# Peptides against a protein of PDB entry 3V4L: the designs that were tried, part 215

Target 1, 386 residues: chain A of PDB entry 3V4L
Amino acid sequence: GQPLAKDKVALLIGNMSYWEHPKLKAPLVDVYELTNLLRQLDFKVVSLLDLTEYEMCNAVDEFLLLLDKGVYGLLYYAGHGYENFGNSFMVPVDAPNPYRSENCLCVQNILKLMQEKETGLNVFLLDMCRKRNDYDDTIPILDALKVTANIVFGYATCQGAEAFEIQHSGLANGIFMKFLKDRLLEDKKITVLLDEVAEDMGKCHLTKGRQALEIRSSLSEKRALTDPVQGAPCSAEALVRNLQWAKAHELPESMCLKFQCGVHIQLGFAAEFSNVMIIYTSIVHKPPEIIMCDAYVTDFPLDLDIDPKHANKGTPEETGSYLVSKDLPKHCLYTRLSSLQKLKEHLIFTVCLSYQYSGLEDTVEEKQEVNVGKPLIAKLDMHRGL

## One batch from the design tools (peptide; made by RFdiffusion4, then SolubleMPNN)

Design b2_p22_2_s1 (from b2_p22_2, 6 letters changed)
Fold by OpenDDE base, seed 1:
Structure b2_p22_2_s1 (fold): chain B 386 residues (1-386), chain A 22 residues (1-22)
Amino acid sequence: as target 1 above (386 residues)
Amino acid sequence: PDPRSPPETVEYKGEKIVLAPM
């Protein structure tokens, strides 16, 4: 019969905003496009941008809690990386220059932990460079992997080579994701699908002699990303997994704020990623005596590192949100919260209404504090591991 | 030094693109 997945879970990490390293662009679009494709494949997807070492460790730990016997686990990483002695290292955004194995996450260590969960399938999609890091002389002593015959690595590039992004008109895509996305929904054994992606990449003149997909697999069964999820969650673990995923994707409810001047504001929320939320404000009612009014959001928790210069923009794109702008209401002010994983407590912020009466030169302000609880990934207490 | 190759401007499908290492 066709294989069944007990469940399907994906962790997607895109690191771009490095502190001590060159910034990337492709991970933004690639994580978003892959998230949408994996959701069409009935994956529970956690999508995270710009993680520190600590945040990456916690994201992996939370991902491992979602894994269980017969679950399909997929890890995608886009960012800086290296390969020493056949071990792949994902570089966090806070990694020093030069980085070492002690500052990075070893993919083979994650694989070991995934094998302990008795997963049905383990897929790694690594959209990173595989050059040797000569500043890291550490030989990782990895414990012997179990013979599970359910492992697939798709490397964006071959050993010792670079992975590339294509930058055009301010957007970028990874070359790997460019070809992967066209085939990802195909009902094929995952290794056959990746082999077809490798052939498509091999036909591209841009990649010739620069980048080639490498497939490393022990997968003995005909398993596909299209394999159906086994029906209603019958186990306590499956219920917990569904609840954890649902919590990590729960948006705050849209609010109607009423000010003393009689202005009514709609406050709304949208998810771009599991750790990235857009807040939008719109004037839904204005008394005729008020000629101008704007609704600003301010006084965010310091842990979110929100630059006021990038808040309260007339377009989502001016906040750095290029992907979900089509799905947002028009004629709002937009603010992008890109670091929800840093939020330890409730998201409390101020809505400031600035307005002017007809025939008065002075601007009046009214403020209202808003508590929206823990949005999205901030519901997962990723901080409790220390 | 950054071990990555410098970004390169290349022509693809009649358009100039930047190819940069990840």
Scores: peptide ipSAE 0.480, ipTM 0.923, DockQ to the pose 0.831
Fold by OpenDDE base, seed 5:
Structure b2_p22_2_s1 (fold): chain B 386 residues (1-386), chain A 22 residues (1-22)
Amino acid sequence: as target 1 above (386 residues)
Amino acid sequence: PDPRSPPETVEYKGEKIVLAPM
């Protein structure tokens, strides 16, 4: 019969906004496109941008809690990275310059922990450079991996080589993701799919002599990303996994705020990523006596580091949201919360209504506090060890 | 120093693009 997955879980990390290193652009689009494709493949996807070392460790720990016997696990990483002694290191956004193994996440350590879960398939897609870091002479003593015959690595590049992004008209895509996305939905053994992606990359004149896909696999079974999830959750652990994933993807309900002046504001929420949410406000009712009326969001938790200059924009694009703008309602004010993993408390903020009556010169303000609880990834409390 | 190659401007499909290392 066709192989069955007990469940399918993916963690996607895109690091771009490095503190001490050159900024990237491709991870934004590549994580978003891959998220949408993996969702069409019935994966439970956690998608995270711009994680610190501590936030990356917690994201991996939460991902490992979603893994169990016969579950398909996929880790995608796009960002800076290096390879020393055959070990791959993912570089967090807060990594010092130069970085070392102690500042980075070792992929082979994650693989060891995935093997302890008795997973049905382990896929690593590493969209990073594989150059040696000559500032890190640490030989990692890794525990011996088990012989599980269910491992696939897709490296965006060869050992000692660079991975590249294509920057055009302000957007960028990683070369690996550019070819991977065109084949990802194919009902093929994952190693055959990646081999076809390698051939497609090999035909590209941009990559010739610069980048080539490397496949490392011990996969003895015909496993595909298209393999169906088994029916109703057969265990308490499967129910807990489904609830934990659902908890991390729960948006706040849309609200209709009523002010004393008789103005009604619609407050809505949209997920761009598991740690990135757009808040939008619109005036849905205005008394005829009110000639001007604007609704602003303000007084956000300090942990979110929201600059008021970047809040309350007339377009999603002015907030830096280019990907979900088509799915948002028009004629709103938009605010992008890009660091929900930092939220220690409930998301409490103020909706400020500024308005003017016909024949009065003075602007009137009304304020309403809104508590939306912990949205999206903030429900996992990824900060609990700080 | 950054061990990565500098960004390179190249032509692709008749358009100028920048290849930058990740």
Scores: peptide ipSAE 0.469, ipTM 0.921, DockQ to the pose 0.828
Fold by OpenDDE base, seed 4:
Structure b2_p22_2_s1 (fold): chain B 386 residues (1-386), chain A 22 residues (1-22)
Amino acid sequence: as target 1 above (386 residues)
Amino acid sequence: PDPRSPPETVEYKGEKIVLAPM
């Protein structure tokens, strides 16, 4: 019979905005495209951009809480990385220059922890360089892996080689994701799917002699990403997993704010990623005596590092949101909150209405404080212990 | 020194693209 997954869970991490290293571009689009594809495959997807070491550790811990016996686990990483002694290291955005294994997450350690959960399938998709880091001589003592015969590694490149992004017209895609996305929905054994992706990459003149997909697998069963999820959650653990995932993806409800002047504002929320939310404001009612009015969002928590220069934009793209602009309402002011994992408290901010009456030159301001609780990933308290 | 290759400008399908290491 076709294998059944008890559930399907994916953690996608895209690191771009490195502090001490060259910035990347591809992880933005690649995490977003992969999120949408994995959702069509009935994966519970947590998608995170620009994580520190501590935030990456917490994201992995929360991902491991979603894993259980017969669950399919997929980890995707796009960002800087290296490989020393056959161990793959994912580089956090706060990693020093040079980075070492002590500043990075070891993928094989994550695999060990996934094996302790008795998962049905473990897929690692690593869109990172696999060059040796000569500044790190540390040999991690890894415990012996269990023989689970349910492991697949898709490396974007060969051992000792680089992975590349294609930068074009201000957007970028990783070469790996460029080919992976075209086949990811196919009902094929995951190793066969990745072999076809490797062949498609091998036909590209850009990759020839620069990058080639490497597949490392110990997969005894015909398991596919298309394998159906087992029906209604029969276990307490499956219910907890569903609730935990739902909690991490709950948007604030849209609000209608009423100001004393009689202006009504619609405040709305959209998820770009599990840690990235767009706030949008629109004027839904304006008294005829008010000739002009704008609704700005201000006074955000300091932990979110919101630059006011990037807030309250006339387009999503001006906030740095290039992906969700088609799904957003038009004629709003947009603000992108890109670091919801840093939010220690409730998201409290001010909606400031600036308006002008007919025949008065001076602008009037009214302010209303809004508390939207902990949106999206902020409900997991990924900062616990900082 | 950055152990990564420098970004390279290449022609692909008649357009200039930049290949940069990840």
Scores: peptide ipSAE 0.481, ipTM 0.922, DockQ to the pose 0.845
Fold by OpenDDE base, seed 2:
Structure b2_p22_2_s1 (fold): chain B 386 residues (1-386), chain A 22 residues (1-22)
Amino acid sequence: as target 1 above (386 residues)
Amino acid sequence: PDPRSPPETVEYKGEKIVLAPM
């Protein structure tokens, strides 16, 4: 019969806003596009941008809690990386210059932990450079991997080579993701799908002599990303997994705030990623005697590092939200919270209404505090060791 | 020195694009 997945879980990490290294652009679009495709494939997707070493470790730990016997696990990484002695290292955004293995996450260590979960399929999609890091002389003593015959690596490039992004019209895509997205929904064995992606990349004149997809697989079975999930979660572990994922993806409910002047504001929330949320405000009712009226959000928790200069924008694009702007209501003020993994407490903030009456020169302000609890990934407490 | 290649401007489909290493 067709193989069944017990469940399907993906962790997608896109690191672009490096502190001590050159910034990337592709991870933003690539994580977003891959998230939408994997959701169409019935994956539970955790999508995270710009993680520190500590936050990456916690994201992997939370991902491993979603894995169990017969579950399909997919790890995607887009960002800086290197390969020493056949070990792949993902570079966190806070990594020093130069970085070493002690500052980075080893993919083969994650694979070992996934094998302990008795997963049905382990897929690694690594959109990073595979050059040797000459500043890291550490020979990692990795424990022997189990023979599970269910591992697939899709490397964006060959050993010792670079992966590239294509920067065009202010956005960028990784070359790997550019070709992967066109095939990802096909009902094919994952190694056959990746081989077709390798052929499509090989036909591109941009990649010729620069980048080529490498497939490394022990996969003995015909498993596809299209394989159906086994029916209603009948195990306690499957129920816990579904609840844990649902908690990490719960948005605050939209609110209607009423001010003393009779102005009504709609406060809404949208997820861009598991750790990135857009807050939007709109005036839904204004008394005719009020001539000007604006609704600002302010007084965010310090842990979020919200610059007021980047808050309350007239468009989603002015916040850096280029991808979800079509799904947002128009004629709002928009604020992007890009670091929800840092939130230690409830998201409490102030909605400030500034308005003017007809025939009065003075601007009046009214304020309301709003508590929306822990939104999205902030429910997982990814900071619990700091 | 940065071990990565410098960004390169190339022509693709009649448009100038930048290829940058990840």
Scores: peptide ipSAE 0.479, ipTM 0.921, DockQ to the pose 0.822

Design b2_p22_2_s2 (from b2_p22_2, 7 letters changed)
Fold by OpenDDE base, seed 4:
Structure b2_p22_2_s2 (fold): chain B 386 residues (1-386), chain A 22 residues (1-22)
Amino acid sequence: as target 1 above (386 residues)
Amino acid sequence: PDPRSPPEEIEYKGEKITLAPM
């Protein structure tokens, strides 16, 4: 019969905004596109941008809590990376220059932990460079992996080679994701699907002699990303997993704020990623005596590092959100919270209504504090220990 | 030195694109 997944869980990490390294662009689009495809495949997807070492460790720990016997686990990483001695290292955004193994996450360590969960399938999609890091002389002694025959690595490039992004018109895609996305929904054994992606990449003139997909697998069964999830969660562990994922993806409820002047504001929330939320405000009622009014969001927690210059924009794109703008209400002011994993407390902020009466030159302000609790990934307290 | 190759500007399908290492 067709294999069944007990559940399907994916962690997608895209690191772009490096502190001491060249910034990337592709991980933004690649994580977003892959998230949407994996959701169509009934994956529970956690999607995270711009993680520190500590935040990456916590994201992996939370991902491992979603894994259990017969669960399909997929880890995607797009960002800087290296390979020393056949070990793949994902580079956090706060990694020093030069980075070392002590500053990075070893993929083979994650695989070991996934094998302890008795997963049904382990897929690693690594959209990173595989050059040796000559500044890292550390030989990680990894414990011997179990023989589980359920492992697939899709490397965006060959050992010792670079992976590339294509930057065009302000957007970028990784070359790997460019070809992977066209086949990801196909009902094929995952190794066959990746082999077809490798052929498609090999036809591209951009990749010839620069980048080629490497598939490393120990997969004894015909498992596909399309494999159906087993019916309703019958185990306590499956219920806990579903609740944990749902908790990490709960948006604040949309609310209507009423000001003393009689203006009503709709405050809404949208997820771009599990750690990236857009707040939007709109005027839904204005008394006729008020000629102008705007609703600004201000006074965010300092942990979020919100630059006021990027807040309260007339378009999502002006906030740096290029992907979800089609799904957002029009005629709002938009603010992008890109680091929800840093939120130590409840998300409390001020909605400031600035307005003008007909025949008065002076602008009047009214303020309301809003507490939306812990949105999205902030419910996991990924900062615990900082 | 950065161990990565520098970004390269190339023409592809009549469009100027930049290839940059990940």
Scores: peptide ipSAE 0.488, ipTM 0.922, DockQ to the pose 0.850
Fold by OpenDDE base, seed 2:
Structure b2_p22_2_s2 (fold): chain B 386 residues (1-386), chain A 22 residues (1-22)
Amino acid sequence: as target 1 above (386 residues)
Amino acid sequence: PDPRSPPEEIEYKGEKITLAPM
């Protein structure tokens, strides 16, 4: 019969806004495109941008809590990385220059922990460089992996080589994601799908002599990303997993705020990623005696590190949101919260209405405090233990 | 020194693109 997954869970990490290293661009688009494809494949997807070492560790721990016997686990990483002695290291955004293994996450350690969960399939998609880090003399003593015939690595490049992004018209894609996305929905064994992606990359003149996909697999069964999820969640563990994922993806409900002047504001929320939310405000009713009015959001929690200069923009693109702008209502003010994983408390902020009456020169302000609880990934408390 | 290759400008399909290591 067709193999069944008990469930399907993916963690996607895109690191681009490095503190001490060159900034990347591809992880933004690549995590977003892969998220949308994996959702079409009935994956529960956690998508995270710009994680510190601590935040990456917590994201992996929360991902491992979603894994269980017969669950398909997929880890995608796009960002800086290196490979020493056949061990792959993902570089957090706060990593020092030079970085060492002590500042980075070892993928083979994550694999060990995934094997302890008795997963049905383990897929690693590593969109990072595989050059040796000569500043890291640490020989990682990895514990012996269990012999599981369910592991697939798709490396964007060969051992000792670089992975590349293509920057064009202000956007970028990783070369790996450029070819992976065209085949990801195909009902094929995952190793056959990746082999076809490798052939497509090999035909590209950009990649010749620079980048080639490497597939490492122990997968003895015909497993595909298209494999259906086994039935309704009948186990307590499957119910807990579904609830945990749902909590991490719950948006605040859209609100209609009413001001004393008779102006009504629609306050809306959109998810770009599991840790990135757009707030938008629109005037839905204005009394005729009010000639001008604008609704600004302000007084955000300090943990979010929101620069007021980047808040309340006339377009989503001016906030750095290029991907979801088509799905947002027009004629709003937009604010992008890009670090929801840092939120220790409830998201409380102020909506400030600035308005002018016909025949009065003075601008009037009214304010309302809004509490939306913990949005998206902030419900997982990824800062627990600092 | 940065162990990564410098970004390069290349022409691909009649368009100028920047190829940069990740």
Scores: peptide ipSAE 0.480, ipTM 0.920, DockQ to the pose 0.834
Fold by OpenDDE base, seed 1:
Structure b2_p22_2_s2 (fold): chain B 386 residues (1-386), chain A 22 residues (1-22)
Amino acid sequence: as target 1 above (386 residues)
Amino acid sequence: PDPRSPPEEIEYKGEKITLAPM
């Protein structure tokens, strides 16, 4: 019969905003495009940008809690990385320069933990460099992997080589994602799909002699990303997994704020990623005696590290949100919260209405505090242990 | 030193693009 997945879960990590290393651009678009494709494949997707070592560890731990017997697990990583002695290391955004294995996440350690969950399929898609790090002399003593015939690695590049991004017009895509996205929805064994992606990449003049896809697999069964999820969650664990994923994707409800001057503000929320939310404000009612009014958001929790220079923009793009701007209402002020994984408490902030009456020179301000609870990934309390 | 190659400007399909290592 056709293979069935008990469930399908994906963790996508895109690291770009490195503290001590060159910034990347591709992970933004590549994590977003892959998220949308995996959602069409009925994956429960957690998508995270710009994680510290601690946040990456917690994201992996939460991902492992979603894994169970017969579940398909997919880990995608886009960012800096290296490979020493056949071990792949994902570099967090807070990694020192030079980084070492103690500052990085070993993919083979994650694989070991995934094998303990008796998963139906383990897929790793690693969009990172695979050059040796000569500053890391550590030989990880990995315990022997269990003999499971359900592992697939898709490496964006071959051993000892670099993966590349194509930067054009301010946006970038990883070369791997450029070819992967065109085939990801095909009903093929995942190793056959990746082999076709490797052929497509091999025909590209950009990558010739620079980057080549490597497939490492023990997959003995015909498993595909298109394999249907087994029907309604029949186990307590499957229900918990569904609830945990739903919590990580629950947006605050849109609200109408009423100010004493008679101005009404619509406050709305949109998810760009599991840890990235857009807040938008719009004037929905203005008394005729008020000639000008704007609704600003301010007084965010310090943990979110919100730069006021990037808040309250006239376009989503001016906040750094290039991907969801088409789905957002027009004629708002937009603020991008990009670090929701850092939020320890409820998201409390101020909506400040600045307005002017006809024939008065002075601007008047009214303020309302808003508590939206824990949005998106902040519901998982990924900071538990600091 | 960064072990990665420097970004390279190339022409692809009549457009100038930058290839940068990830």
Scores: peptide ipSAE 0.488, ipTM 0.923, DockQ to the pose 0.847
Fold by OpenDDE base, seed 5:
Structure b2_p22_2_s2 (fold): chain B 386 residues (1-386), chain A 22 residues (1-22)
Amino acid sequence: as target 1 above (386 residues)
Amino acid sequence: PDPRSPPEEIEYKGEKITLAPM
């Protein structure tokens, strides 16, 4: 029969906004496009941008909680990285310059932990450089991996080589993701799919002699990303996994705020990523005696590091949201919360209505506090160790 | 020093693009 997955879970990490290293652009689009494709494949996808070392560790721990016997696990990483002694290191955004293994996440350690879960398939897609880091002479003593015959690595490049992004017209894509996305939905054994992606990359004149896909596999079974999920969750563990994933993807409900002046504001929420949310406000009712009326969001939790200069924009694009802007309502004010993983408390903020009556010179303000609880990834309490 | 190659401007399919290492 066709292989069945007990469930399918993916963690996608895109690191771009490095503190001590050159900024990237490709991870934004690549994580977003891959998220949408994996969702069409019935994956439970957690998508995270710009994680610190601590936040990356917690994201991996939460991902490992979603893994169990016969579950398909996929880890995608786009960002800076290196390879020492055959061990792959993902570089967090807060990594020092130079970084070392102690500042980075070892992919082979994650693989060990995935093997302990008795997963049905382990896929690593590593869109990072694989150059040696000569500032790190640490030889990781890794525990011996089990012989599980269910492992696939897709490396964006060869050992000792670089992976590249193509920057054009303000957007960028990783070369690996550019070819991977065109085949990802194909009903093929994952190693055959990646081999076809390698052939497509090999035809690209940009990558010739600079970047080539490497496939490392022990996969003995015909497993595909298209393999159907086993029917209704029959175990308590499967119910817990489904609840945990749903909890991390729950948006606040849209609400209608009513002010004393008779103005009504629609407040809405949209997910760009598991840690990135757009808040939008619109005036849905205005009394005729009110001539001017604007609704601003303010007083966000300090943990979110929201600059008021980047809040309350007339377009999603002015907030830095280029991907979901087509799916957002028009004629709103938009605010992008890009660091929901940092939220320790409930998301409480103020909606400030500024308005003017016909024949009065002075502006009037009314304020309402809004508590939306913990949105999206903030429900996982990733900070429990601090 | 950064061990990565510098970004390179190239022409691809009649468009100017920048190749940058990840």
Scores: peptide ipSAE 0.483, ipTM 0.922, DockQ to the pose 0.845

